# Designs tried in a protein design run: peptides against a protein of PDB entry 2KNC. Part 9

Target 1, 74 residues: chain A of PDB entry 2KNC
Amino acid sequence: KGPDILVVLLSVMGAILLIGLAALLIWKLLITIHDRKEFAKFEEERARAKWDTANNPLYKEATSTFTNITYRGT

## One batch from the design tools (peptide; aimed at target 1 A23 L24 W27)

Design b2_p13_3_s4 (made by RFdiffusion4, then SolubleMPNN; from b2_p13_3, 6 letters changed)
Fold by OpenDDE base, seed 1:
Structure b2_p13_3_s4 (fold): chain B 74 residues (1-74), chain A 13 residues (1-13)
Amino acid sequence: as target 1 above (74 residues)
Amino acid sequence: LPLLLILLGLQLL
């Protein structure tokens, strides 16, 4: 019984589709891991910049609370 | 991966 030419053709088509799908999954996984590492570094640098700003003796908060000492709630 | 598919294709022949 020679190989059924239809089974061979369908198997080759299926193999090409599986390779293509596997390549896309690997590519997406590599990008996702790269982006997660870069984002984690960015958030660490941003956290450090906030800490340095909080310790700056020249930093004045944009919000000043003025208590009106003459406010007697009638 | 391609070698495994070649082996699998050879098993279907």
Scores: peptide ipSAE 0.045, ipTM 0.693, DockQ to the pose 0.143
OpenDDE base, seeds 2, 3, 4, 5: peptide ipSAE 0.041, 0.038, 0.040, 0.035; ipTM 0.674, 0.665, 0.670, 0.650

Design b2_p13_4 (made by RFdiffusion4)
Pose (drawn by RFdiffusion4):
Structure b2_p13_4 (pose): chain A 74 residues (1-74), chain P 13 residues (1-13)
Amino acid sequence: as target 1 above (74 residues)
Amino acid sequence: VVPVVLVVVGLVV
């Protein structure tokens, strides 16, 4: 009662808040990283689907075009 | 949630 135990305790409380803040950052990545995958796989598909569709009108045809050397005509 | 529970348990103690 004489002392105050407030100042010493103030420091101890800081460690709790700090120990959590340190663990907060670690866990923050654990929840966020779980998305980085999809978030990446997301933009990954949008990237290839373009380069893989902005210039590939052959499939719509059938499955070939040239290399069809045969009896000509018109 | 885990850091919040840790902080709450620490404050209670």

Design b2_p13_4_s1 (made by RFdiffusion4, then SolubleMPNN; from b2_p13_4, 11 letters changed)
Fold by OpenDDE base, seed 4:
Structure b2_p13_4_s1 (fold): chain B 74 residues (1-74), chain A 13 residues (1-13)
Amino acid sequence: as target 1 above (74 residues)
Amino acid sequence: LLPLLELLRLLLE
């Protein structure tokens, strides 16, 4: 039985489409994993920066409450 | 390319 030319053509087309689709799925998966890792790192750094602002001994509150001791309310 | 050529060979046998 010689190779059915239609089966050969359809199988080659199917293989090319499957390889292309697999490559796109792998690419999308790699990007999605990368972006999630980068976003998780960004949220960790943001959380750390918020904690470091609360615990930074160099954080002088911009609000200096100057209690004027000379204001004896008469 | 190599696996596609091998599949083509197997379909032509």
Scores: peptide ipSAE 0.073, ipTM 0.743, DockQ to the pose 0.085
OpenDDE base, seeds 1, 2, 3, 5: peptide ipSAE 0.069, 0.071, 0.064, 0.066; ipTM 0.736, 0.742, 0.722, 0.735

Design b2_p13_4_s2 (made by RFdiffusion4, then SolubleMPNN; from b2_p13_4, 9 letters changed)
Fold by OpenDDE base, seed 1:
Structure b2_p13_4_s2 (fold): chain B 74 residues (1-74), chain A 13 residues (1-13)
Amino acid sequence: as target 1 above (74 residues)
Amino acid sequence: LLPLLLLLLGLLL
């Protein structure tokens, strides 16, 4: 019995769909790994910049609390 | 991918 032409057509269509899906999954995985590595580098650089700022003796906090000694609440 | 597709096609024929 020769191969059923319908089975051959459906299997080729299924194989093309599976290859397309596999390619999309691999592409998504590669992007996700790339983005996670780049984000990790960005967070490391941001952490270093925060540490350098915290150890700068010229750094003054943007928030200064002034106690008005003349403020007697009525 | 291509050799795997050819193997699958060859298994189906």
Scores: peptide ipSAE 0.057, ipTM 0.725, DockQ to the pose 0.147
OpenDDE base, seeds 2, 3, 4, 5: peptide ipSAE 0.053, 0.049, 0.048, 0.047; ipTM 0.713, 0.700, 0.697, 0.691

Design b2_p13_4_s3 (made by RFdiffusion4, then SolubleMPNN; from b2_p13_4, 10 letters changed)
Fold by OpenDDE base, seed 2:
Structure b2_p13_4_s3 (fold): chain B 74 residues (1-74), chain A 13 residues (1-13)
Amino acid sequence: as target 1 above (74 residues)
Amino acid sequence: LLPLLLLLELLKL
């Protein structure tokens, strides 16, 4: 008795759908891992640039607070 | 691979 043509058709359709879903999940996973690694690298480079700016002895904060000592004596 | 092997087995029945 040959395989029921309906069982073969349903198995082929199911196999194509499962392969398609698996390919989409793998693709989404690869993109998500790539994007997270790239974002982590950019945040690390940005953190390093902020540390280099904070350690630059030429970078004087534009805010100097002068306490006027003369205002404590009236 | 597994669904393709299952398909080849179903085609032999």
Scores: peptide ipSAE 0.042, ipTM 0.680, DockQ to the pose 0.133
OpenDDE base, seeds 1, 3, 4, 5: peptide ipSAE 0.041, 0.039, 0.038, 0.038; ipTM 0.678, 0.664, 0.664, 0.669

Design b2_p13_4_s4 (made by RFdiffusion4, then SolubleMPNN; from b2_p13_4, 10 letters changed)
Fold by OpenDDE base, seed 2:
Structure b2_p13_4_s4 (fold): chain B 74 residues (1-74), chain A 13 residues (1-13)
Amino acid sequence: as target 1 above (74 residues)
Amino acid sequence: LLPLLLLLLLLEL
């Protein structure tokens, strides 16, 4: 007695749904890992660029504070 | 793999 045609149809439908769901989960996982790695790399490059700007020998602070050694506030 | 194996098992039955 072959399997009931309904059991075969439900098993095929369930298999397609599970494959589709697994493919979506794998795709979402790959994107999420990619985006997190790319964002971490971008923040590292941005941090390095900030350090390079801070060490730029052409960068002069717009404000120099001179302490007047002769100013004894009365 | 598992759902494909189940499908083959159901087809053999």
Scores: peptide ipSAE 0.036, ipTM 0.660, DockQ to the pose 0.122
OpenDDE base, seeds 1, 3, 4, 5: peptide ipSAE 0.034, 0.023, 0.032, 0.034; ipTM 0.654, 0.575, 0.639, 0.650

Design b2_p13_5 (made by RFdiffusion4)
Pose (drawn by RFdiffusion4):
Formats: structure tokens, sequence, C-alpha cells
Structure b2_p13_5 (pose): chain A 74 residues (1-74), chain P 13 residues (1-13)
């Protein structure tokens, strides 16, 4: 009663808040990193789908074009 | 959740 145990306790509470803040950051990545994969695989598909479609009209044709040396005509 | 809970307990205290 005489003392106050408030000041000493104030410091102890800080450790709890701080111990959580430290663990907060670690766990924050654990929930965020789970996305970085899809978030990456997302923009990864959008990157290759363009370079893999903004210049590939051969497939629509069939499966070849040139290298068809044979009897010519027209 | 666990870190937030620790913070919440600390604030309450």
Amino acid sequence: as target 1 above (74 residues)
Amino acid sequence: VVPLLIIAVGVVL
C-alpha cells in the first residue's frame, strides 16, 4: 500500500504489449506470406499469358505453318 | 490472433 506498485507495474505491462508486438510482426508475415505465393502466381500468369498470346496465332490455325515444302502451285 | 489477444490482455491490465 505504502509504495505504489503502479510505476513498476507500468513497466511490466509494457513487456506484455511489446512481447505481443514482436510476435505480431512474425505472425503478420505468416498470414501475409500465405498470399505472396498466389499473389505472385497471379501476376506470373498474367505476364506469360500475354507474351504467350500477344504473338502466337499459329495455334489457332492448327499446329504448323512453314516447313511445309511440297508441291507448290499458286 | 494470439498476438492480438496478448495485446488486448495487456491493454485490459

Design b2_p13_5_s1 (made by RFdiffusion4, then SolubleMPNN; from b2_p13_5, 9 letters changed)
Fold by OpenDDE base, seed 3:
Structure b2_p13_5_s1 (fold): chain B 74 residues (1-74), chain A 13 residues (1-13)
Amino acid sequence: as target 1 above (74 residues)
Amino acid sequence: LLPLELIKLALEL
C-alpha cells in the first residue's frame, strides 16, 4: 500500500501553509517586541527632556496655577 | 514528527 498521492500532496500543501503562517507570526512577534522597546526608550527620552527643561533656570512656565483662596466654588 | 516524515517521503518521490 503506497501512500495515497492525494494525501501526500495535501499534507505537503498544508505543511507549506502552516510554515508560512508560523513565519508571519514570528515576524509579527519580533516587530512587536522591537516596537515596544523603541517606544519605552522614546518615553524615557521624553521624560528626560521634560526634567532637563524643568531644571533650566531660564525656563519660565507659560502657565502658572494660582489657587484663589477666596474662590468658594458655587 | 509526522509532517517532517511526509516532507522527506515527498522529496524522495
Scores: peptide ipSAE 0.071, ipTM 0.724, DockQ to the pose 0.120
OpenDDE base, seeds 1, 2, 4, 5: peptide ipSAE 0.070, 0.070, 0.068, 0.066; ipTM 0.730, 0.734, 0.721, 0.723

Design b2_p13_5_s2 (made by RFdiffusion4, then SolubleMPNN; from b2_p13_5, 8 letters changed; failed a check: a repeat of another design)
Amino acid sequence: LLPLLLLLLGLLL

Design b2_p13_5_s3 (made by RFdiffusion4, then SolubleMPNN; from b2_p13_5, 9 letters changed)
Fold by OpenDDE base, seed 1:
Structure b2_p13_5_s3 (fold): chain B 74 residues (1-74), chain A 13 residues (1-13)
Amino acid sequence: as target 1 above (74 residues)
Amino acid sequence: LLPLLLLLLALLL
């Protein structure tokens, strides 16, 4: 009994679909890993830039609290 | 990919 031609056709179609799906999953996984590594590097660089800004001796906080020493709450 | 397709075809024959 030769293989049923319908079974061969359906199996080839199924194999093509599975290969296509596997390729899309691998592609998505590679992009997701790449983007997460690049984003982690970007967040590390942003963190370093914030630390350097916080230690800048020319940085004056936008908020200055002036205590009025003459304020005696009556 | 090609050897996997040939293996699947060989399992169906």
Scores: peptide ipSAE 0.046, ipTM 0.689, DockQ to the pose 0.122
OpenDDE base, seeds 2, 3, 4, 5: peptide ipSAE 0.046, 0.039, 0.039, 0.043; ipTM 0.683, 0.662, 0.657, 0.676

Design b2_p13_5_s4 (made by RFdiffusion4, then SolubleMPNN; from b2_p13_5, 8 letters changed)
Fold by OpenDDE base, seed 1:
Order: structure tokens, then C-alpha cells, then sequence
Structure b2_p13_5_s4 (fold): chain B 74 residues (1-74), chain A 13 residues (1-13)
């Protein structure tokens, strides 16, 4: 039986679509892995900066409680 | 190479 021309055409079209889909999946996977590594590094640097701020002897809490000595709750 | 292999596989079936 000679190659069915329709089967060859459908096979070529299917192969092109599968390669295109595989390329998009690989591309998405590479970006996702890259972004997750950069985000993990960013969160680590942010965590370090927060620890350094907490241990800074010049750190003054943004919240100061002022007791109004003249406030008698009557 | 891969598309050629898939074409050859489809022709073998």
C-alpha cells in the first residue's frame, strides 16, 4: 500500500503542533524555574535586611506610646 | 529528527 497522502499530511501537521506545544511547555518551565529562583533570592535578601534592622541599636520603634498625664478618665 | 521519526512511525502503522 503506498503511503496514504492524507495520513502523511495529518502526521506532519500533528508533528508540527506537538513540537510547538513542547517548545512552549519547555519555555514556560524554564521561565517558571528562573522566576522561582529569583523570587527565593529576593525573599532571602528581604529576610536578611529585616533581621539586620531588628538588630540595629539605632532602631526606634515607629510606635511611641504617649501617656497623657492630664487624662484623668473622668 | 523527531517529526521525521513520527512520520515514519505513522507510515509504519
Amino acid sequence: as target 1 above (74 residues)
Amino acid sequence: LLPLLLILLALAL
Scores: peptide ipSAE 0.064, ipTM 0.721, DockQ to the pose 0.112
OpenDDE base, seeds 2, 3, 4, 5: peptide ipSAE 0.061, 0.058, 0.062, 0.060; ipTM 0.724, 0.708, 0.714, 0.710

Design b2_p13_6 (made by RFdiffusion4)
Pose (drawn by RFdiffusion4):
Structure b2_p13_6 (pose): chain A 74 residues (1-74), chain P 13 residues (1-13)
Amino acid sequence: as target 1 above (74 residues)
Amino acid sequence: AAVLVALLVVGVA
């Protein structure tokens, strides 16, 4: 009673808040990193799908074009 | 996650 145990306790409470803030950061990545994969695989598909579609009209045709040396005509 | 929230709530309290 005489003392106050408030000041000493104030410091102890800080450790709880701090111990959580330290663990908060670690766990924050655990939940965020789970996305980095899809978030990456997301923009990864949008990158290749372009370079893989903004210049590939051969497939629409069939499966070849040139290298068809044979009896010519027209 | 719930444990971290509990630690923060206890610390603020």

Design b2_p13_6_s1 (made by RFdiffusion4, then SolubleMPNN; from b2_p13_6, 9 letters changed)
Fold by OpenDDE base, seed 2:
Structure b2_p13_6_s1 (fold): chain B 74 residues (1-74), chain A 13 residues (1-13)
Amino acid sequence: as target 1 above (74 residues)
Amino acid sequence: LELLLALLELALS
């Protein structure tokens, strides 16, 4: 008997599904790596901006601490 | 691609 046509069809379908799944996994992996790199860059830029603000001589803190010398506690 | 060709040849035999 020749090869079972159903076996051939199922094998081709399985191969196509596996190739499709592999392509989706590779695509997801590439996006995930890209997004992580972009996020890391964003956090670095944010950290640098905060550091630059802290060293800005024109920056004045909104809050100040005062010691009340007349307070003796209770 | 070669696998598909091999399967095609098998199906035509």
Scores: peptide ipSAE 0.048, ipTM 0.714, DockQ to the pose 0.081
OpenDDE base, seeds 1, 3, 4, 5: peptide ipSAE 0.045, 0.046, 0.044, 0.039; ipTM 0.708, 0.703, 0.698, 0.669

Design b2_p13_6_s2 (made by RFdiffusion4, then SolubleMPNN; from b2_p13_6, 9 letters changed)
Fold by OpenDDE base, seed 2:
Structure b2_p13_6_s2 (fold): chain B 74 residues (1-74), chain A 13 residues (1-13)
Amino acid sequence: as target 1 above (74 residues)
Amino acid sequence: LDLLLALLKLALS
């Protein structure tokens, strides 16, 4: 049987499509991993900034809790 | 890639 030109053309087209799809998937994967790492770093920096604020000697809590020892409940 | 090359060789034979 002579060479099936149609099979070759379809295989080349399929290979190009698969390579293109693979490249897009790799690109999306790299971006997703990068974004997740950057977001995790951002949340860590935010948590650290909150911790530094909590240790600030000038920080005063807006709410104070007092126990009323004379409260007998009505 | 090897499959593609094999198919290309088959087409040229």
Scores: peptide ipSAE 0.061, ipTM 0.735, DockQ to the pose 0.077
OpenDDE base, seeds 1, 3, 4, 5: peptide ipSAE 0.056, 0.052, 0.052, 0.043; ipTM 0.722, 0.708, 0.706, 0.674

Design b2_p13_6_s3 (made by RFdiffusion4, then SolubleMPNN; from b2_p13_6, 8 letters changed)
Fold by OpenDDE base, seed 2:
Formats: structure tokens, C-alpha cells, sequence
Structure b2_p13_6_s3 (fold): chain B 74 residues (1-74), chain A 13 residues (1-13)
């Protein structure tokens, strides 16, 4: 039986589609890993900036708690 | 690439 030209054409088309799909999946995976690392770094930098603000000697809390020793719970 | 070459050789045989 001579070479089945249809089988060869379908196999080549299938290989091209699989390579294209694999390339898109690798690209998406790389972007997703990059974005997750960058987002984690951004959240760490934001947490650090909040910590530095909390240690700022010029920062005064707007809310103060006072214990009223004369309050007898009427 | 080798798979594509092998398929091409198979098509020419």
C-alpha cells in the first residue's frame, strides 16, 4: 500500500497545532509565574512601607483609649 | 523536527 497521503497531511497538521498549543501554554505559564512573583514582591513592599509608617515617630494614632476609673456601670 | 522529516520520508517512499 503506497503512503497514505491523507494520514501524512493530518499528522503534519496535528503536529503544527500541538507545537502552537504547547508554545501558547508555555507563554501563558511564564507570564502567570512572572505576574505572581511580581505581585508577591509588590505586596511585600507594601507591607514594608506600612511597617515603616507605623515606626514613624511623627505618626500619632487618631484614636486613644482611656480607662474611666470613675465609671460605675449605671 | 525529526518527526516531521520522518513523516516526509514516509510520504516519499
Amino acid sequence: as target 1 above (74 residues)
Amino acid sequence: LELLLALLELALA
Scores: peptide ipSAE 0.049, ipTM 0.722, DockQ to the pose 0.081
OpenDDE base, seeds 1, 3, 4, 5: peptide ipSAE 0.045, 0.043, 0.040, 0.036; ipTM 0.706, 0.697, 0.682, 0.672

Design b2_p13_6_s4 (made by RFdiffusion4, then SolubleMPNN; from b2_p13_6, 10 letters changed)
Fold by OpenDDE base, seed 2:
Structure b2_p13_6_s4 (fold): chain B 74 residues (1-74), chain A 13 residues (1-13)
Amino acid sequence: as target 1 above (74 residues)
Amino acid sequence: LELLLELLKLALE
């Protein structure tokens, strides 16, 4: 009595589906990790560019607050 | 992979 051909077919189909699903999950995981690392690097480079601008002695803030000391209460 | 080869061999007997 050979194994039921149906059991062999279902086991092979199930194995192909599981391997395909595992490959898709691994691929999605690798992309998601890559994208997060690239985004973190981009935000670090953007932060460095902001620090370089803040340390530039030619950078003048567009806003200056003047306290008018003569505006003591009438 | 080995399990699939064993199942295939068992189906050919």
Scores: peptide ipSAE 0.058, ipTM 0.745, DockQ to the pose 0.083
OpenDDE base, seeds 1, 3, 4, 5: peptide ipSAE 0.058, 0.049, 0.052, 0.054; ipTM 0.745, 0.726, 0.726, 0.732

Design b2_p13_7 (made by RFdiffusion4)
Pose (drawn by RFdiffusion4):
Structure b2_p13_7 (pose): chain A 74 residues (1-74), chain P 13 residues (1-13)
Amino acid sequence: as target 1 above (74 residues)
Amino acid sequence: VAVAAVIALAALL
């Protein structure tokens, strides 16, 4: 009663808040990193789907074009 | 202390 145990306790409370803040950051990545995969695989598909469709009208035809050397005509 | 610990745990989750 005489003392105050407030100041000493104030410091101890800081450790709890700080121990959580440190663990908060670690865990924050654990929940965020779980997305980085899809978030990456997301933009990854949008990148290749373009380069893989903004210049590939051959498939719509069938499965070939040139290298068809044979009896000509017209 | 218990309150601070609960707040720290809730913030962590």

Design b2_p13_7_s1 (made by RFdiffusion4, then SolubleMPNN; from b2_p13_7, 9 letters changed)
Fold by OpenDDE base, seed 1:
Structure b2_p13_7_s1 (fold): chain B 74 residues (1-74), chain A 13 residues (1-13)
Amino acid sequence: as target 1 above (74 residues)
Amino acid sequence: LLEVLLLALLLLL
């Protein structure tokens, strides 16, 4: 019984769709892995820059704590 | 790709 021409056509169409879907999934996975690595590097560089800024001797914290020496808690 | 298509055709024959 030769393969029904309809079964051959549907299987080829199904194979093309599955290959296309697999290629899109692989592409999305590669981008997602790339973006996560780049984002992790960006957050590490940002963290380092924040630490270096905290050690800047010219950095005055916007918060000045004034101790009121006359405050005797009753 | 061509090999996978050929294998899929061979599994259907």
Scores: peptide ipSAE 0.046, ipTM 0.690, DockQ to the pose 0.083
OpenDDE base, seeds 2, 3, 4, 5: peptide ipSAE 0.046, 0.033, 0.040, 0.031; ipTM 0.685, 0.624, 0.659, 0.608

Design b2_p13_7_s2 (made by RFdiffusion4, then SolubleMPNN; from b2_p13_7, 10 letters changed)
Fold by OpenDDE base, seed 1:
Structure b2_p13_7_s2 (fold): chain B 74 residues (1-74), chain A 13 residues (1-13)
Amino acid sequence: as target 1 above (74 residues)
Amino acid sequence: LDEVLALALALIQ
């Protein structure tokens, strides 16, 4: 029985679609890994910047708590 | 490409 031309065409189309899908999945995976590495680096740099701020003797907290000694809650 | 060609050849036999 000669090759079913329809089966050959559908198989080639299916293979092209699978290769295209695989390429998109690989591309998405590479981007996701890259973004996670950059985000981890950004969070490390942000953590270092917070530590440097905490050790800065010129750092003043934006909020000051004032206790009103005259407030008796009456 | 070679796998697609191999599959096409295998379907022709």
Scores: peptide ipSAE 0.042, ipTM 0.654, DockQ to the pose 0.069
OpenDDE base, seeds 2, 3, 4, 5: peptide ipSAE 0.041, 0.032, 0.036, 0.032; ipTM 0.656, 0.602, 0.619, 0.589

Design b2_p13_7_s3 (made by RFdiffusion4, then SolubleMPNN; from b2_p13_7, 10 letters changed)
Fold by OpenDDE base, seed 2:
Structure b2_p13_7_s3 (fold): chain B 74 residues (1-74), chain A 13 residues (1-13)
Amino acid sequence: as target 1 above (74 residues)
Amino acid sequence: LEEVLKLALELIL
C-alpha cells in the first residue's frame, strides 16, 4: 500500500508553514527585544542629559519666583 | 525537525 501522496504533501506543507511561522515569531521577538533595549538606552541617555543640564552652572531657570515678604494679602 | 524528516522518510519508503 503506497503512502497516500496527499498525506505526504500535506505533512511537508504543514512543516514548511510551521517553520515559516516559527521563524517569523523568532524574528518579531528579536526585534521587539532590541527595540525595547534601544528605547530604554535612549531614555537613560536623555535622563543623563537632563541631569547634566541641571548641574550646568550656566543653566539659568527661565522663571525665578520671588516671595514678597512684605505682601500681606489683605 | 528530525522526527518530521523520519516520518516523511517512513511515508516515502
Scores: peptide ipSAE 0.037, ipTM 0.654, DockQ to the pose 0.061
OpenDDE base, seeds 1, 3, 4, 5: peptide ipSAE 0.035, 0.035, 0.025, 0.032; ipTM 0.638, 0.652, 0.567, 0.635

Design b2_p13_7_s4 (made by RFdiffusion4, then SolubleMPNN; from b2_p13_7, 11 letters changed)
Fold by OpenDDE base, seed 1:
Structure b2_p13_7_s4 (fold): chain B 74 residues (1-74), chain A 13 residues (1-13)
Amino acid sequence: as target 1 above (74 residues)
Amino acid sequence: LLAVLQLALELIS
């Protein structure tokens, strides 16, 4: 029995779609891995910058607490 | 790509 032309056409079309989907998944995976590595590097650099700031004797806290001496809570 | 060509040949045989 010769191959069913419809079965052959549908199988080829399905194979092309599966390859396209696989390529998109691989592409997304590569980008995701790349972005995670860059983000990890960024967070490490940010952590180092925080440590350097904490050890800076010229560091002054941005938040100042002022006590209003006239406030008696009544 | 090669696997798809192989599968296509197998379906045509």
Scores: peptide ipSAE 0.063, ipTM 0.731, DockQ to the pose 0.075
OpenDDE base, seeds 2, 3, 4, 5: peptide ipSAE 0.062, 0.059, 0.058, 0.052; ipTM 0.733, 0.724, 0.719, 0.707

Design b2_p13_8 (made by RFdiffusion4)
Pose (drawn by RFdiffusion4):
Structure b2_p13_8 (pose): chain A 74 residues (1-74), chain P 13 residues (1-13)
Amino acid sequence: as target 1 above (74 residues)
Amino acid sequence: IVAAAVVAAAAVA
């Protein structure tokens, strides 16, 4: 009663808030990193799918084009 | 975590 226990307690409360802030960061990555995978695999497909479709009109044809040396004509 | 820290801080206060 005489003292105040407020100032000492103010410091102790800071540790709780700080202990959580430290853990907050760690766990923030745990929830965010779970996405980095898809978020990566997302942009990863969009990257290959272009380079893998902006210049590959052979498949539409069938499965080959040249290397068909045989009886010519026209 | 923030909620648990606030509850813990309020209980201690």

Design b2_p13_8_s1 (made by RFdiffusion4, then SolubleMPNN; from b2_p13_8, 12 letters changed)
Fold by OpenDDE base, seed 2:
Structure b2_p13_8_s1 (fold): chain B 74 residues (1-74), chain A 13 residues (1-13)
Amino acid sequence: as target 1 above (74 residues)
Amino acid sequence: LLLLALQLLLELL
């Protein structure tokens, strides 16, 4: 008695669906790992650019706080 | 799992 044609068709359809789902999951996982690594690099570069801007020797803070050493608040 | 599913498919054909 050959395999039931319906069982063969359902098994082939199930295999195609599982392969398709596995391929989509692998693709999504690769993108998600890539994006997380890229975002982490962009945040690190942006943090470094803020540090380089904070250490810009041309940036003089417009606010000079002079502590008046003679001001003993009464 | 995929190899086992492929093997079962080949045994069913």
Scores: peptide ipSAE 0.029, ipTM 0.628, DockQ to the pose 0.136
OpenDDE base, seeds 1, 3, 4, 5: peptide ipSAE 0.027, 0.027, 0.027, 0.029; ipTM 0.617, 0.605, 0.608, 0.625

Design b2_p13_8_s2 (made by RFdiffusion4, then SolubleMPNN; from b2_p13_8, 11 letters changed)
Fold by OpenDDE base, seed 2:
Structure b2_p13_8_s2 (fold): chain B 74 residues (1-74), chain A 13 residues (1-13)
Amino acid sequence: as target 1 above (74 residues)
Amino acid sequence: LLLLALLLAQLLL
């Protein structure tokens, strides 16, 4: 009895769906790895820019703390 | 791909 044509059709459809799903999972994995690496790089660049601005010799802190030498806290 | 080809070959015999 030759292979049931319905079983052949369903197996081919199932195989195409599994290949499509595997391709989508691989694609999503590659994007997720790329996006995480890119995001980590952007956060590192942002952190470096914040450290460079904190050491900017033109930045004068708006707050100056003066120790009052005459203030003996009673 | 090889496993799929083997499965298809077994289904066609």
Scores: peptide ipSAE 0.035, ipTM 0.645, DockQ to the pose 0.111
OpenDDE base, seeds 1, 3, 4, 5: peptide ipSAE 0.034, 0.029, 0.032, 0.033; ipTM 0.641, 0.613, 0.633, 0.636

Design b2_p13_8_s3 (made by RFdiffusion4, then SolubleMPNN; from b2_p13_8, 11 letters changed)
Fold by OpenDDE base, seed 3:
Structure b2_p13_8_s3 (fold): chain B 74 residues (1-74), chain A 13 residues (1-13)
Amino acid sequence: as target 1 above (74 residues)
Amino acid sequence: ILLEALKKLLELL
């Protein structure tokens, strides 16, 4: 009965540690899936906002790139 | 494995 008690105690301790580790892995997986879905929504909203700005007839680009044909970089 | 450990724990109580 002595060696069986030690094996039971070690198995219970090991089971608690494995359940704790499994819970942390599941939690991290759920967060990672949530964050990927949220990031995809933010990129879609940013894409829509750029399209809406580009289609606004009142939007003038604040910067116009003019190639100065006479500028030979020193 | 876990079920057998649980049975052994229950036999010890």
Scores: peptide ipSAE 0.046, ipTM 0.703, DockQ to the pose 0.127
OpenDDE base, seeds 1, 2, 4, 5: peptide ipSAE 0.034, 0.044, 0.031, 0.033; ipTM 0.654, 0.698, 0.622, 0.647

Design b2_p13_8_s4 (made by RFdiffusion4, then SolubleMPNN; from b2_p13_8, 12 letters changed)
Fold by OpenDDE base, seed 2:
Structure b2_p13_8_s4 (fold): chain B 74 residues (1-74), chain A 13 residues (1-13)
Amino acid sequence: as target 1 above (74 residues)
Amino acid sequence: LLLKALLELLKLL
């Protein structure tokens, strides 16, 4: 008695669906890992650029606080 | 590989 043609059709359909789902999950996982690594690099580069801007020798703070050493508040 | 595994599964049914 050969396998019921319905069981063969359902098994092939199920295998195609599982392969398709596995391929989509792998693709989504690869993209998600790529995007997280790229985002982490961009945030690191942005942090480095902020540090370079903070150490810019041309940046003079708009406000200098001078403590008047002779001001003894009475 | 996957096609051979599918063909083997179809032979076991």
Scores: peptide ipSAE 0.035, ipTM 0.643, DockQ to the pose 0.140
OpenDDE base, seeds 1, 3, 4, 5: peptide ipSAE 0.034, 0.030, 0.030, 0.031; ipTM 0.639, 0.614, 0.611, 0.621

## One batch from the design tools (peptide; aimed at target 1 V12 G20)

Design b2_p14_1 (made by RFdiffusion4)
Pose (drawn by RFdiffusion4):
Structure b2_p14_1 (pose): chain A 74 residues (1-74), chain P 14 residues (1-14)
Amino acid sequence: as target 1 above (74 residues)
Amino acid sequence: VFVVLAVSVVAAFL
């Protein structure tokens, strides 16, 4: 009662808040990193789907085009 | 958990 145990306690509370803030950052990545995968795989598909569709009208035809050397005509 | 820990620390120092 004589002392105050407020100042000493104020410091101890800081450790709790700080111990959580440190763990907060670690766990923040744990929840965020779980997305980085899809978030990556997401923009990964949108990247290849273009280069893999902005210039590939051969499939719509069938499965080949040239290299069809044979009896010509027209 | 932090709230329970904080209450236990405050009660120990009272």

